# Ledger of designs, part 47: peptides against a protein of PDB entry 4LZF

Target 1, 155 residues: chain A of PDB entry 4LZF
Amino acid sequence: GGRLVVFPNGTRKELSADGQTVKVMFFNGDVKHTMPDQRVIYYYAEAQTTHITYPDGMEVLQFPNNQTEKHFPDGRKEITFPDQTVKTLHPDGREESVLTDGTIIQLNPDGSKVIQFNTGQREIHTADFKRREYPDGTVKTVYSDGRQETQYPTG

## One batch from the design tools (peptide)

Design b1_p30_2_s1 (made by RFdiffusion4, then SolubleMPNN; from b1_p30_2, 15 letters changed)
Fold by OpenDDE base, seed 2:
Structure b1_p30_2_s1 (fold): chain B 155 residues (1-155), chain A 30 residues (1-30)
Amino acid sequence: as target 1 above (155 residues)
Amino acid sequence: SQEEELRKRLAENEEILAEAEKKPAEVYEY
């Protein structure tokens, strides 16, 4: 069995027989599902967006273009773009993007940037220099004053 | 932002629900 409640404004509430699932159908077409595990699933009809909230404070947004956003209780956000790139926004202001080819791009709060290429090369950008690190141990640095330095692996 | 608009809509929906629950409703058992 179950119970259907119809409010005067047209909103409807459907309760499962065990009372563990509640479905609210708003007059505007939006839907709210409260699940036995206490997660709440919102569907925004006009935006065609799904919004899940968890008891621990985690939230998940699923957009119609296949973008997914996860909001963690610690303030971290993780965005999976339609192209499957994953961008993480950290509470300290650090941003990290993982590309589909395995390349990782890190933007630091101080403005520095680190790129870990899928080839194993690493590039570091700071206010003072750009540095390229190669898998063989070679390091090339171009300083802001135009000076260049190459460090070779010591064998 | 789109998120802010969704948050606003969520808040409005919850308010609408809260107000609706203060009024008499038709109840169907099945």
Scores: peptide ipSAE 0.379, ipTM 0.883, DockQ to the pose 0.860
Fold by OpenDDE base, seed 3:
Structure b1_p30_2_s1 (fold): chain B 155 residues (1-155), chain A 30 residues (1-30)
Amino acid sequence: as target 1 above (155 residues)
Amino acid sequence: SQEEELRKRLAENEEILAEAEKKPAEVYEY
């Protein structure tokens, strides 16, 4: 029930019996699968990389070093690194990294940085100060001019 | 970049396929 088309250049196109799956085997070893759900799976043989495109515009790249990249239709990107750190790049320029130890690092478009430590402490970096917030409610601020301020939980 | 090269290769593959489909091919039904 299936159909195989062999082109003069050596590329082959295989259609399933129901016509819902199409497999193109390029002469260079690359493969393109069009699935019933309309996702397209590319395999780049030389790069050993899988590239999936979805009808909604989502793209997923899987690299041979175990890095995975998700490209969302809104322009957001999510990168899972080989060490399992997850980095999200937002369209507005904000970046967030979630480390394996639970630490979250946020880089904001205005240049500020926020670190949520796994200890429960939070550190905020701006052009004007560095501020450390402690779980007990203590807040220590070091200003760019060298001034230091401590706010205690009791006020 | 790596991604740029992959996208270039993808475009080339799609072009090659499109041109090939304009030419006579052997068709097998099974």
Scores: peptide ipSAE 0.381, ipTM 0.883, DockQ to the pose 0.842
Fold by OpenDDE base, seed 4:
Structure b1_p30_2_s1 (fold): chain B 155 residues (1-155), chain A 30 residues (1-30)
Amino acid sequence: as target 1 above (155 residues)
Amino acid sequence: SQEEELRKRLAENEEILAEAEKKPAEVYEY
């Protein structure tokens, strides 16, 4: 019960019997799949990239190098790199990277950086200092002028 | 960027499809 439409330019449109699934095969090799759930799956033949758009505004890009990008309706972007590092770009300008070893790197809009190491240590980078916080409560600060301070846990 | 090029291509494809749908086509039922 399906239907195939062949346009003069070579583009083809295949419709399911119920009309809920539509596959457009463009003359350039690209493919557009409209699904019953209203998601649209694009395949760019030359780029070998899959691009899924969802009715809520979500978009997912899958690149041939195994990088994936999720574009959320709120403007947030999530990039999964080939090495499986996940970088999230927030609408407020904050960026967060989660490394495969569990390290989390946060870049803040004010230019500061926070690294949460998998060891439980945390490092804070500002214009004025680099600070390392240790699980035992010790805090070491290296100031931009080269001064160093160590704060030991109390008690 | 790569994404920009893809979006451009997407837009072009959609335009091509829209124009194609205004023209006679071969229809096969199965």
Scores: peptide ipSAE 0.390, ipTM 0.886, DockQ to the pose 0.864; fails the geometry check
Fold by OpenDDE base, seed 5:
Structure b1_p30_2_s1 (fold): chain B 155 residues (1-155), chain A 30 residues (1-30)
Amino acid sequence: as target 1 above (155 residues)
Amino acid sequence: SQEEELRKRLAENEEILAEAEKKPAEVYEY
């Protein structure tokens, strides 16, 4: 059926009969579970945090405050905050936040910001201007020097 | 950071396991 190994330091190791599942219970209460699919599940008892590592290099962290972090092999990180906002950090420095109302906020490496509102409006922030694009094709720009420009759709 | 602390803890646990496996242990079949 299975085997339990008890080490002198109090750490325990449980092995399944087929050897496909290994559970290490550390004396400090932490647990390491190696699964048949080669994922490794760590549980940190003191931090009450679950840490899963996958064979492809993906890692998932689940914190007690309901925050979840996914670390992808390409260097991308996806953070689901307790409020269910999802923030993606890309390797190129771009950050995207998806709010629960569907609004998407993009921070670009050059410092520019793009907000895609759930209404279909889009706002672009640069060092030189803020620009609002409307679904009807109207574009309003407020420049840093205070100038304003409105472009109307050609109809 | 919290992540750094966890990774440090992970490394410590792996070291604990590695050292433990070098020593005689009690084995129980079930």
Scores: peptide ipSAE 0.379, ipTM 0.882, DockQ to the pose 0.870; fails the geometry check

Design b1_p30_2_s2 (made by RFdiffusion4, then SolubleMPNN; from b1_p30_2, 16 letters changed)
Fold by OpenDDE base, seed 5:
Structure b1_p30_2_s2 (fold): chain B 155 residues (1-155), chain A 30 residues (1-30)
Amino acid sequence: as target 1 above (155 residues)
Amino acid sequence: SLIEKLRERERENERVLAEAEKLPAEVYEY
């Protein structure tokens, strides 16, 4: 059978019969589960936050406001906000946000921004211009000096 | 940051557990 150890300070340690699962219930309400698949699930009672660590270095944080953060071993970070927007932070400094309506916002390390709208339109922001691309092939560019150009799909 | 505080709390809990494991405890088999 399983084993329960109760310490004088109120901390409790529960061991499964097969020894594959360990549950520590700390005196302050925190809970740590070590699972057979070697993941560790830590619950912070006061913060109501769950922290899962995987043997490959993956970490998952679940906050009480329904925000979830995934920390990948390569340094990539993926945040799912309460509104279900997903933001990915890449090690090279690139950031990508996917909105619930399908809009994608990309921030590049060079400071440029690309917005792919759910309508099929795309807007590109650089130091030199803002460019709007339309599904029909029309492209409108506004340059930093105020010049404007429109390219039509037909010559 | 919040995460740093949480990690500190976790480390402290592990420290307290390690100290507690040096003391007599009640053991239940089931």
Scores: peptide ipSAE 0.442, ipTM 0.918, DockQ to the pose 0.927
Fold by OpenDDE base, seed 2:
Parts: structure tokens; sequence; C-alpha cells
Structure b1_p30_2_s2 (fold): chain B 155 residues (1-155), chain A 30 residues (1-30)
């Protein structure tokens, strides 16, 4: 059978029979599970937040607003927002957001922005221009000075 | 930040647990 240890301060420690699962129920309501796979699940009672740490260094945070954050060992961070938008922050500074409609927004370290619309259109934002690329090959550029150019697929 | 506060809370809980484990506790086998 399992074992339950009850400390005078109200913290309780429950050990599985095989010792592979440990559940600590802290006096303040927090709960820590150490699992056989070495995953550690910590629940913050007041914040209603779950923090999972994996032996490979992966961390997962689950917030009460349904936001989830994954922190990868390589430094990449993936945030799933309550609206199910997924934002990835890369170690190189690049950020990518995938919207629920399939639109992908990329923010580059140089400040440029690329939007890949679900329609197949792509928009590139730089300091000098906004450029819209259409699936048919048409490219419309609006320069920062207000000048506009249209490049047609034929040249 | 929130995460920092949570980490601090966790650390404190672990500290308290460590101290508690130095004292007699009730043990139940089931």
Amino acid sequence: as target 1 above (155 residues)
Amino acid sequence: SLIEKLRERERENERVLAEAEKLPAEVYEY
C-alpha cells in the first residue's frame, strides 16, 4: 500500500506503494506531483496555475484563463492564447503568430513583418514599404513616401 | 512577474517542507 505522511504544519506527503509517485499537498493548498516519468506537476492553488517540468528541461505553464505556455529547452517559447492563437518566440528573436484563421504573422529581428494570409496573399512590412504579394503574381508596393507601384506577373 | 512570484511560492513551500521533514510526522500505511 501507499504511505501518507502528515506533518504538523498541515502539509501532507503521499507516496505510492512503489514509491514512483509522490504527491505533496502543501498547507497552503499547493500540490506537487512527482511522477514516475520524472515529470513534476506543480499546482499553485491561489493562482490556479499548473507548472509542469520535464526531465529534458521542457516546462509547461497552464494558466486559469486557458493560456498555455511551453518553454522548450532550446529557448523557444510557445504561447497558446485563450483565443487559440499560437505565438512562438524563437531564440533568434523571431516571433511567429498563427491565428485561428490560418494567418501567420512573422516578426523578424530586423523589425520587418511578414503576414501570410490564409488567402495566399503575403504582406511584407519594412521600414521603407509595405508590399502585398498576390497569388497571381501581382505585387503592390506602397512606399513610406506614399509612392505606389504595381508589378504585374508578366513583368 | 507572476511567474517569479509563483517560483518564489514554490521555493518557500519546499523550504517549509524540508524543515517539516526534520520533525516527527504521522505516518499512515494503507
Scores: peptide ipSAE 0.442, ipTM 0.917, DockQ to the pose 0.948
Fold by OpenDDE base, seed 1:
Structure b1_p30_2_s2 (fold): chain B 155 residues (1-155), chain A 30 residues (1-30)
Amino acid sequence: as target 1 above (155 residues)
Amino acid sequence: SLIEKLRERERENERVLAEAEKLPAEVYEY
């Protein structure tokens, strides 16, 4: 059988028969599960937030508003917002957001921005220009000096 | 940040548990 330990402060520790599963119920309502696969599931009672740590260094945070944050061992972070937008933060500073409508927004470390619209149009923002690429091959560029250029598809 | 506060809370709970484990506890086998 298992074992239940009740401490004077009200914290309780429940151990499985093999000792590989440990459940700690803290006096303040927090709960910590240590699983046989070495993942640790911590529940913060007041914040209603779950924090999962994996043996490979992966961490997952689940917030009460349905936001989820994944912290990868390589330093990458992935945030799923309540509206189901997914934002990825890369260690090199690049950020990518995938909207629910399929639009992809990329922010690059150099400050440039690329939007891949769900319509197939692509927009590139740099310090020097804003460029719109159309599915038909037309490219319209507005330069920072006010000059405009239209490039037409070649036959 | 909120995450930092949560981590602090977790560390404190672990500290309190470690101290509690130094004291007699009720043990139930089942």
Scores: peptide ipSAE 0.443, ipTM 0.917, DockQ to the pose 0.925
Fold by OpenDDE base, seed 3:
Structure b1_p30_2_s2 (fold): chain B 155 residues (1-155), chain A 30 residues (1-30)
Amino acid sequence: as target 1 above (155 residues)
Amino acid sequence: SLIEKLRERERENERVLAEAEKLPAEVYEY
């Protein structure tokens, strides 16, 4: 059978018969599960937030507003926002956001920005210019000095 | 940050538990 330990402070610890599952119910309502696969599931009662830690270093946070954050062992972070936008933060400083309409926004470590629109248009932002590329091959560039150039696909 | 506060709360819970484990507890087998 299992075991229940009741501490004077009101915290309770339940151990499974095989000893592979441990559930701690803290006096303040928080709950900690240690699972056979060694993942630890911590529930913060007041914040209504779940924090899962895996043996390989992976962490998952689930917030009450349905935001989810994944922290990968390599330092990458993936945030799924309530609106289902997914933002990935890379260790090198690159950030990518995928919107629900398929638009992809990339922020590069050098400060440049690339937007791949769902229409097939692409916009590139640098310190020197903003460039819009159209599916037909037209390219419009606005330079930082206000100068504009248009390149047409037929030359 | 919120996450830092949560981690602090967790650490405090573990601290209090560790102190409690030094005292006699009621153990039930089932």
Scores: peptide ipSAE 0.444, ipTM 0.917, DockQ to the pose 0.910

Design b1_p30_2_s3 (made by RFdiffusion4, then SolubleMPNN; from b1_p30_2, 17 letters changed)
Fold by OpenDDE base, seed 3:
Structure b1_p30_2_s3 (fold): chain B 155 residues (1-155), chain A 30 residues (1-30)
Amino acid sequence: as target 1 above (155 residues)
Amino acid sequence: SMIEELKEREKKNLEELEEAEKLPAEVYEY
């Protein structure tokens, strides 16, 4: 059978019969589950937030607004926003956002930005210029000094 | 940050649990 321990402060600890599952119900409403697979699930009652920690170092945060954050052992973070946009933060400082319409936004450590539009157009932002590449091969560049250049596809 | 506050809350809960475990508790087997 299982075991229930009731502490003087009102916290309760439930142990499964096999001892592999532990549920702690804190006096303030928080709940901690330790699972047989060694994952730990902590629920913050007031914040309505769930924090899952895995033995390999993976962490998952689930917020009440349906935002989810995954923290990978290698330092990578993946954020799924309520609108289902997915943002990936890489350890090297690179950031990538995938929008629901298929647009991909990349922020590079050097400060450059690349937008891959769902139309097939691509825009590159650097300190020196903004460049738009069109599916037909046309390339338009606007330099920081205001100069503009258009390169037409060679046929 | 909000996450830091949550972690502090968790830490406090665990500390209080540790202290409570030093005291007599009611144990029920089922």
Scores: peptide ipSAE 0.483, ipTM 0.919, DockQ to the pose 0.931
Fold by OpenDDE base, seed 2:
Structure b1_p30_2_s3 (fold): chain B 155 residues (1-155), chain A 30 residues (1-30)
Amino acid sequence: as target 1 above (155 residues)
Amino acid sequence: SMIEELKEREKKNLEELEEAEKLPAEVYEY
């Protein structure tokens, strides 16, 4: 019990029987789906890109190279790269990348960097030092002036 | 940006749809 409307410009509009699903097929190949849950799915034919908008303000972009970008209502952005690395950009300026091997790279607004290795080691980069923390509790610090310190877990 | 260009494309399509909806159209019930 649906309806098809064909406009003079070549655009077509398909409506479900209840009118809650609307599919617009534009003359240029783009497609807009309005779903019962008010999700809007727009497909850009030339770019082969899908843009999904949700009622809560969430947006999802799906690119032809399999990259996906999520724009959250709180301002957070999440990018899933084709290699499945996930980068999260937080509203406070913090950035986190989760690599497929489990490594987590955090970039802080103050310019510091933290790498959580899949081995359990953690490396902290600041303007003043690089610090490596080991699972056994050993901490090695290399300062910008070249000085090195090692802290032992039982020391 | 590419995204901005896409959004402009969408905007134009929607504007043209709005104008098209003011004109007679072929309607099929199924």
Scores: peptide ipSAE 0.479, ipTM 0.918, DockQ to the pose 0.943
Fold by OpenDDE base, seed 5:
Structure b1_p30_2_s3 (fold): chain B 155 residues (1-155), chain A 30 residues (1-30)
Amino acid sequence: as target 1 above (155 residues)
Amino acid sequence: SMIEELKEREKKNLEELEEAEKLPAEVYEY
């Protein structure tokens, strides 16, 4: 069983028999679902976007281009792009991107950048230098003044 | 932002629902 209420403005409200599920179908095509697990699912018809709100404060946005954004209660955001790259924005200003090939790009609040390549190579960018670290232990540094340094692995 | 616009749209829909709930409605039991 259930209950359907049809309002004069065209909005409809459907209640489950147990009262645990409420579905509102707005006159403009938007839909709001309140679920037994207390999550709220709102669908924006014109934007074709879904917004899920959880009781713990988690929010999930799903866009028509297949981009998904998770907004965590601590202020962290996680964006999954259409190409399946995952970017995490931390409250401290740190940003991390994980590419589909396993490459990790980290942007630090101080402006430094670290790239961990899927090949095992690592590149570090600072105000003072760019450094490439190789799997064999070789490290090449190019300083901002143009100086170069190579450190070889010691056997 | 687009998200802010969507939130405003949601808010408006909820306000209109609140006003609509004050009026006579058709009720169907099933």
Scores: peptide ipSAE 0.481, ipTM 0.919, DockQ to the pose 0.940
Fold by OpenDDE base, seed 1:
Structure b1_p30_2_s3 (fold): chain B 155 residues (1-155), chain A 30 residues (1-30)
Amino acid sequence: as target 1 above (155 residues)
Amino acid sequence: SMIEELKEREKKNLEELEEAEKLPAEVYEY
């Protein structure tokens, strides 16, 4: 069995037989599900957005454009964009983006940037230089003053 | 922000539910 409560304002509350599942259908179209595992699923009708909260403090947002955001209890955020790029924002300010082609872009709190290309090449950006590391061991550096240096693999 | 607006919307809905629960409601058992 179950129980349905209809309030005068038009909000409805549906209870499972065991009372562990609660569905509230608000008058404005929003829906709140409380699940037996204590997760809460809230649907914002106008924004067409789903917000899931977990008992450990994890939160998941699902947007109508297929973007998903995960908010971890430690303050980390993980954003999956509609193009399936995954961006992680770390509490220390570090950002990491994983592109669909396998390229990884890291932004560090000090302003440096590291790109790990899907080709195996790696590029490091600092205030002082841009450095490209090649799979064959060659390293090319362009310094901020315009100086260039090439380091070849030594035998 | 949009998220803040959504959270406020949720808060308002929950407050209104709390007030509604103080009033007589139709109850259906099934």
Scores: peptide ipSAE 0.481, ipTM 0.918, DockQ to the pose 0.924

Design b1_p30_2_s4 (made by RFdiffusion4, then SolubleMPNN; from b1_p30_2, 14 letters changed)
Fold by OpenDDE base, seed 3:
Structure b1_p30_2_s4 (fold): chain B 155 residues (1-155), chain A 30 residues (1-30)
Amino acid sequence: as target 1 above (155 residues)
Amino acid sequence: SEIEALKQREKENEAKLAEAEKQPAEVFEY
């Protein structure tokens, strides 16, 4: 059988019969589950947020607005927004957003930006220009000084 | 940050549990 311990402060601790699962119900409504696989599932009652920690250092946060954050041991973060956009923050400072329509937006540490459209078009933003690449090989560049250049595919 | 505040709340709850475990508790076996 299981075991329930009730402390004077209102916190409760429930142990499974095998002792491999521990559930702590804190006096403030928070709940902590320690699982046999060493996952720790913490529920913050006031914030209605779930925090899962893994023995390898992986962390997962689930917010009440349906946002999910994954914190990887290598320092990478992956945020799934309520609209299902996925943003990845890399340790080198690079950011990548994948939109639901398949568009990919990359922000580089130097401030340059690359947009890969779902149409196959690509747009590159730098301090000096904006460049649009088309699937047919046409490239249009607008420079910061207002000059425009069009390069046509060599047939 | 909000996340750091949540982690701090967890730490405080664990500390209170550790203190409570030093006191007599009611035990139910089932």
Scores: peptide ipSAE 0.485, ipTM 0.922, DockQ to the pose 0.938
Fold by OpenDDE base, seed 4:
Structure b1_p30_2_s4 (fold): chain B 155 residues (1-155), chain A 30 residues (1-30)
Amino acid sequence: as target 1 above (155 residues)
Amino acid sequence: SEIEALKQREKENEAKLAEAEKQPAEVFEY
């Protein structure tokens, strides 16, 4: 059982028998579901985008191109791109991207960049240098002045 | 932003619903 309410403006509201699920079909094609778990699922018909709001304040946006954005209550934003790269934007300005190959790219608020390659190599970019760290402990540094240094693991 | 525009659209739809709920509606029970 359930209840359907049809408004003069063409908006419809469907209530489940238990009243725990509410579906609003707006006149413009948008659809809003209020679920028993208090999440709200809004579908934007023209944009073909889904917006989910959770009781804790988390928001999830699902775009027609398969991009998903999660907006966390702490201000963090997580974007899953169509290619499945995941980018996290932190409130402090730090950005982290996890590529599908396992490479992690970190952009720090100070402008430094860290790349953790799936090979175990790590590259650090600062204003002063680029540094490549190798799994064997070798470290190669190229300074902004063009100087290069190689540090070998002490055996 | 696009997201802000969508959220605004949602808000407008909710407002219109609230207005519509003040009017007589057809109710079907099933």
Scores: peptide ipSAE 0.487, ipTM 0.923, DockQ to the pose 0.935
Fold by OpenDDE base, seed 2:
Structure b1_p30_2_s4 (fold): chain B 155 residues (1-155), chain A 30 residues (1-30)
Amino acid sequence: as target 1 above (155 residues)
Amino acid sequence: SEIEALKQREKENEAKLAEAEKQPAEVFEY
């Protein structure tokens, strides 16, 4: 059978019959589950937030507003916002947002920005220019000095 | 950060559990 341990401070520890699942109910309402697969599920009662830690170092935070944050062992972070936009923060400082309409926004460490629109158009922003690439192969560039160039698809 | 505060709270609770485990407890088998 299972085992329940009740401490004088109000904390409780429940052990499964097989000893593979441990549930700790802290005096402050927080709950910690250690699972057979060695993942740890921690519930913060006041914040109503769930924190899952995996044995490989992966961490998942689930907030009450349905925002989810994944912290990968390599330092990458993936944030799923309540609107289902997914933002990835890379260890090199690159940020990538995938919008629900399929638009992808990339912010590079050098300050450049790339937008891949759901229409197939692509926009590139640098310190020197703003460039729009069209599905037909047309490319329009506006330089910081005000110069404009249009490259047409070679038929 | 808020996340760091939560992680600190978890660490404090784990420390309190470790301290409590050194004390007599009521044990129920089922």
Scores: peptide ipSAE 0.483, ipTM 0.922, DockQ to the pose 0.916
Fold by OpenDDE base, seed 1:
Structure b1_p30_2_s4 (fold): chain B 155 residues (1-155), chain A 30 residues (1-30)
Amino acid sequence: as target 1 above (155 residues)
Amino acid sequence: SEIEALKQREKENEAKLAEAEKQPAEVFEY
């Protein structure tokens, strides 16, 4: 069995037979599920967005455009964009993006940027230079003053 | 932010539920 409570304002509360699952259907179309594992699933009807909260403090947001955001208890955030790019924001200010082609882009708190291309090439951006590292060991550096240097793996 | 607005909406709905639970309701057992 189960229990359905209907309030005068149109909100409804459904309790499972075991009492472990509670479903609230709000008058505005929002829905809240409290699950036996203590996770709470909230659906925002107008935004068509799902918000899941876990007992450990993790939160997951699922947007109608297929974007997903995970908020970890440690303050880390992970965003999966509709194009399946995954961006991780770390509490220290570091950001990492993994593109669908395997390219990894790292933004560091100091403003430096590192791109690891799927080709094995690596690009490093700092205030002073832009450096390209090639799989063969060649390194090309363009400095902010316009100087260029090429270092070869063998002399 | 949009997320903050959603969380506020949730909070408002929970408050309304708490108020509604103080009122007479129809109960169906099945």
Scores: peptide ipSAE 0.484, ipTM 0.922, DockQ to the pose 0.938

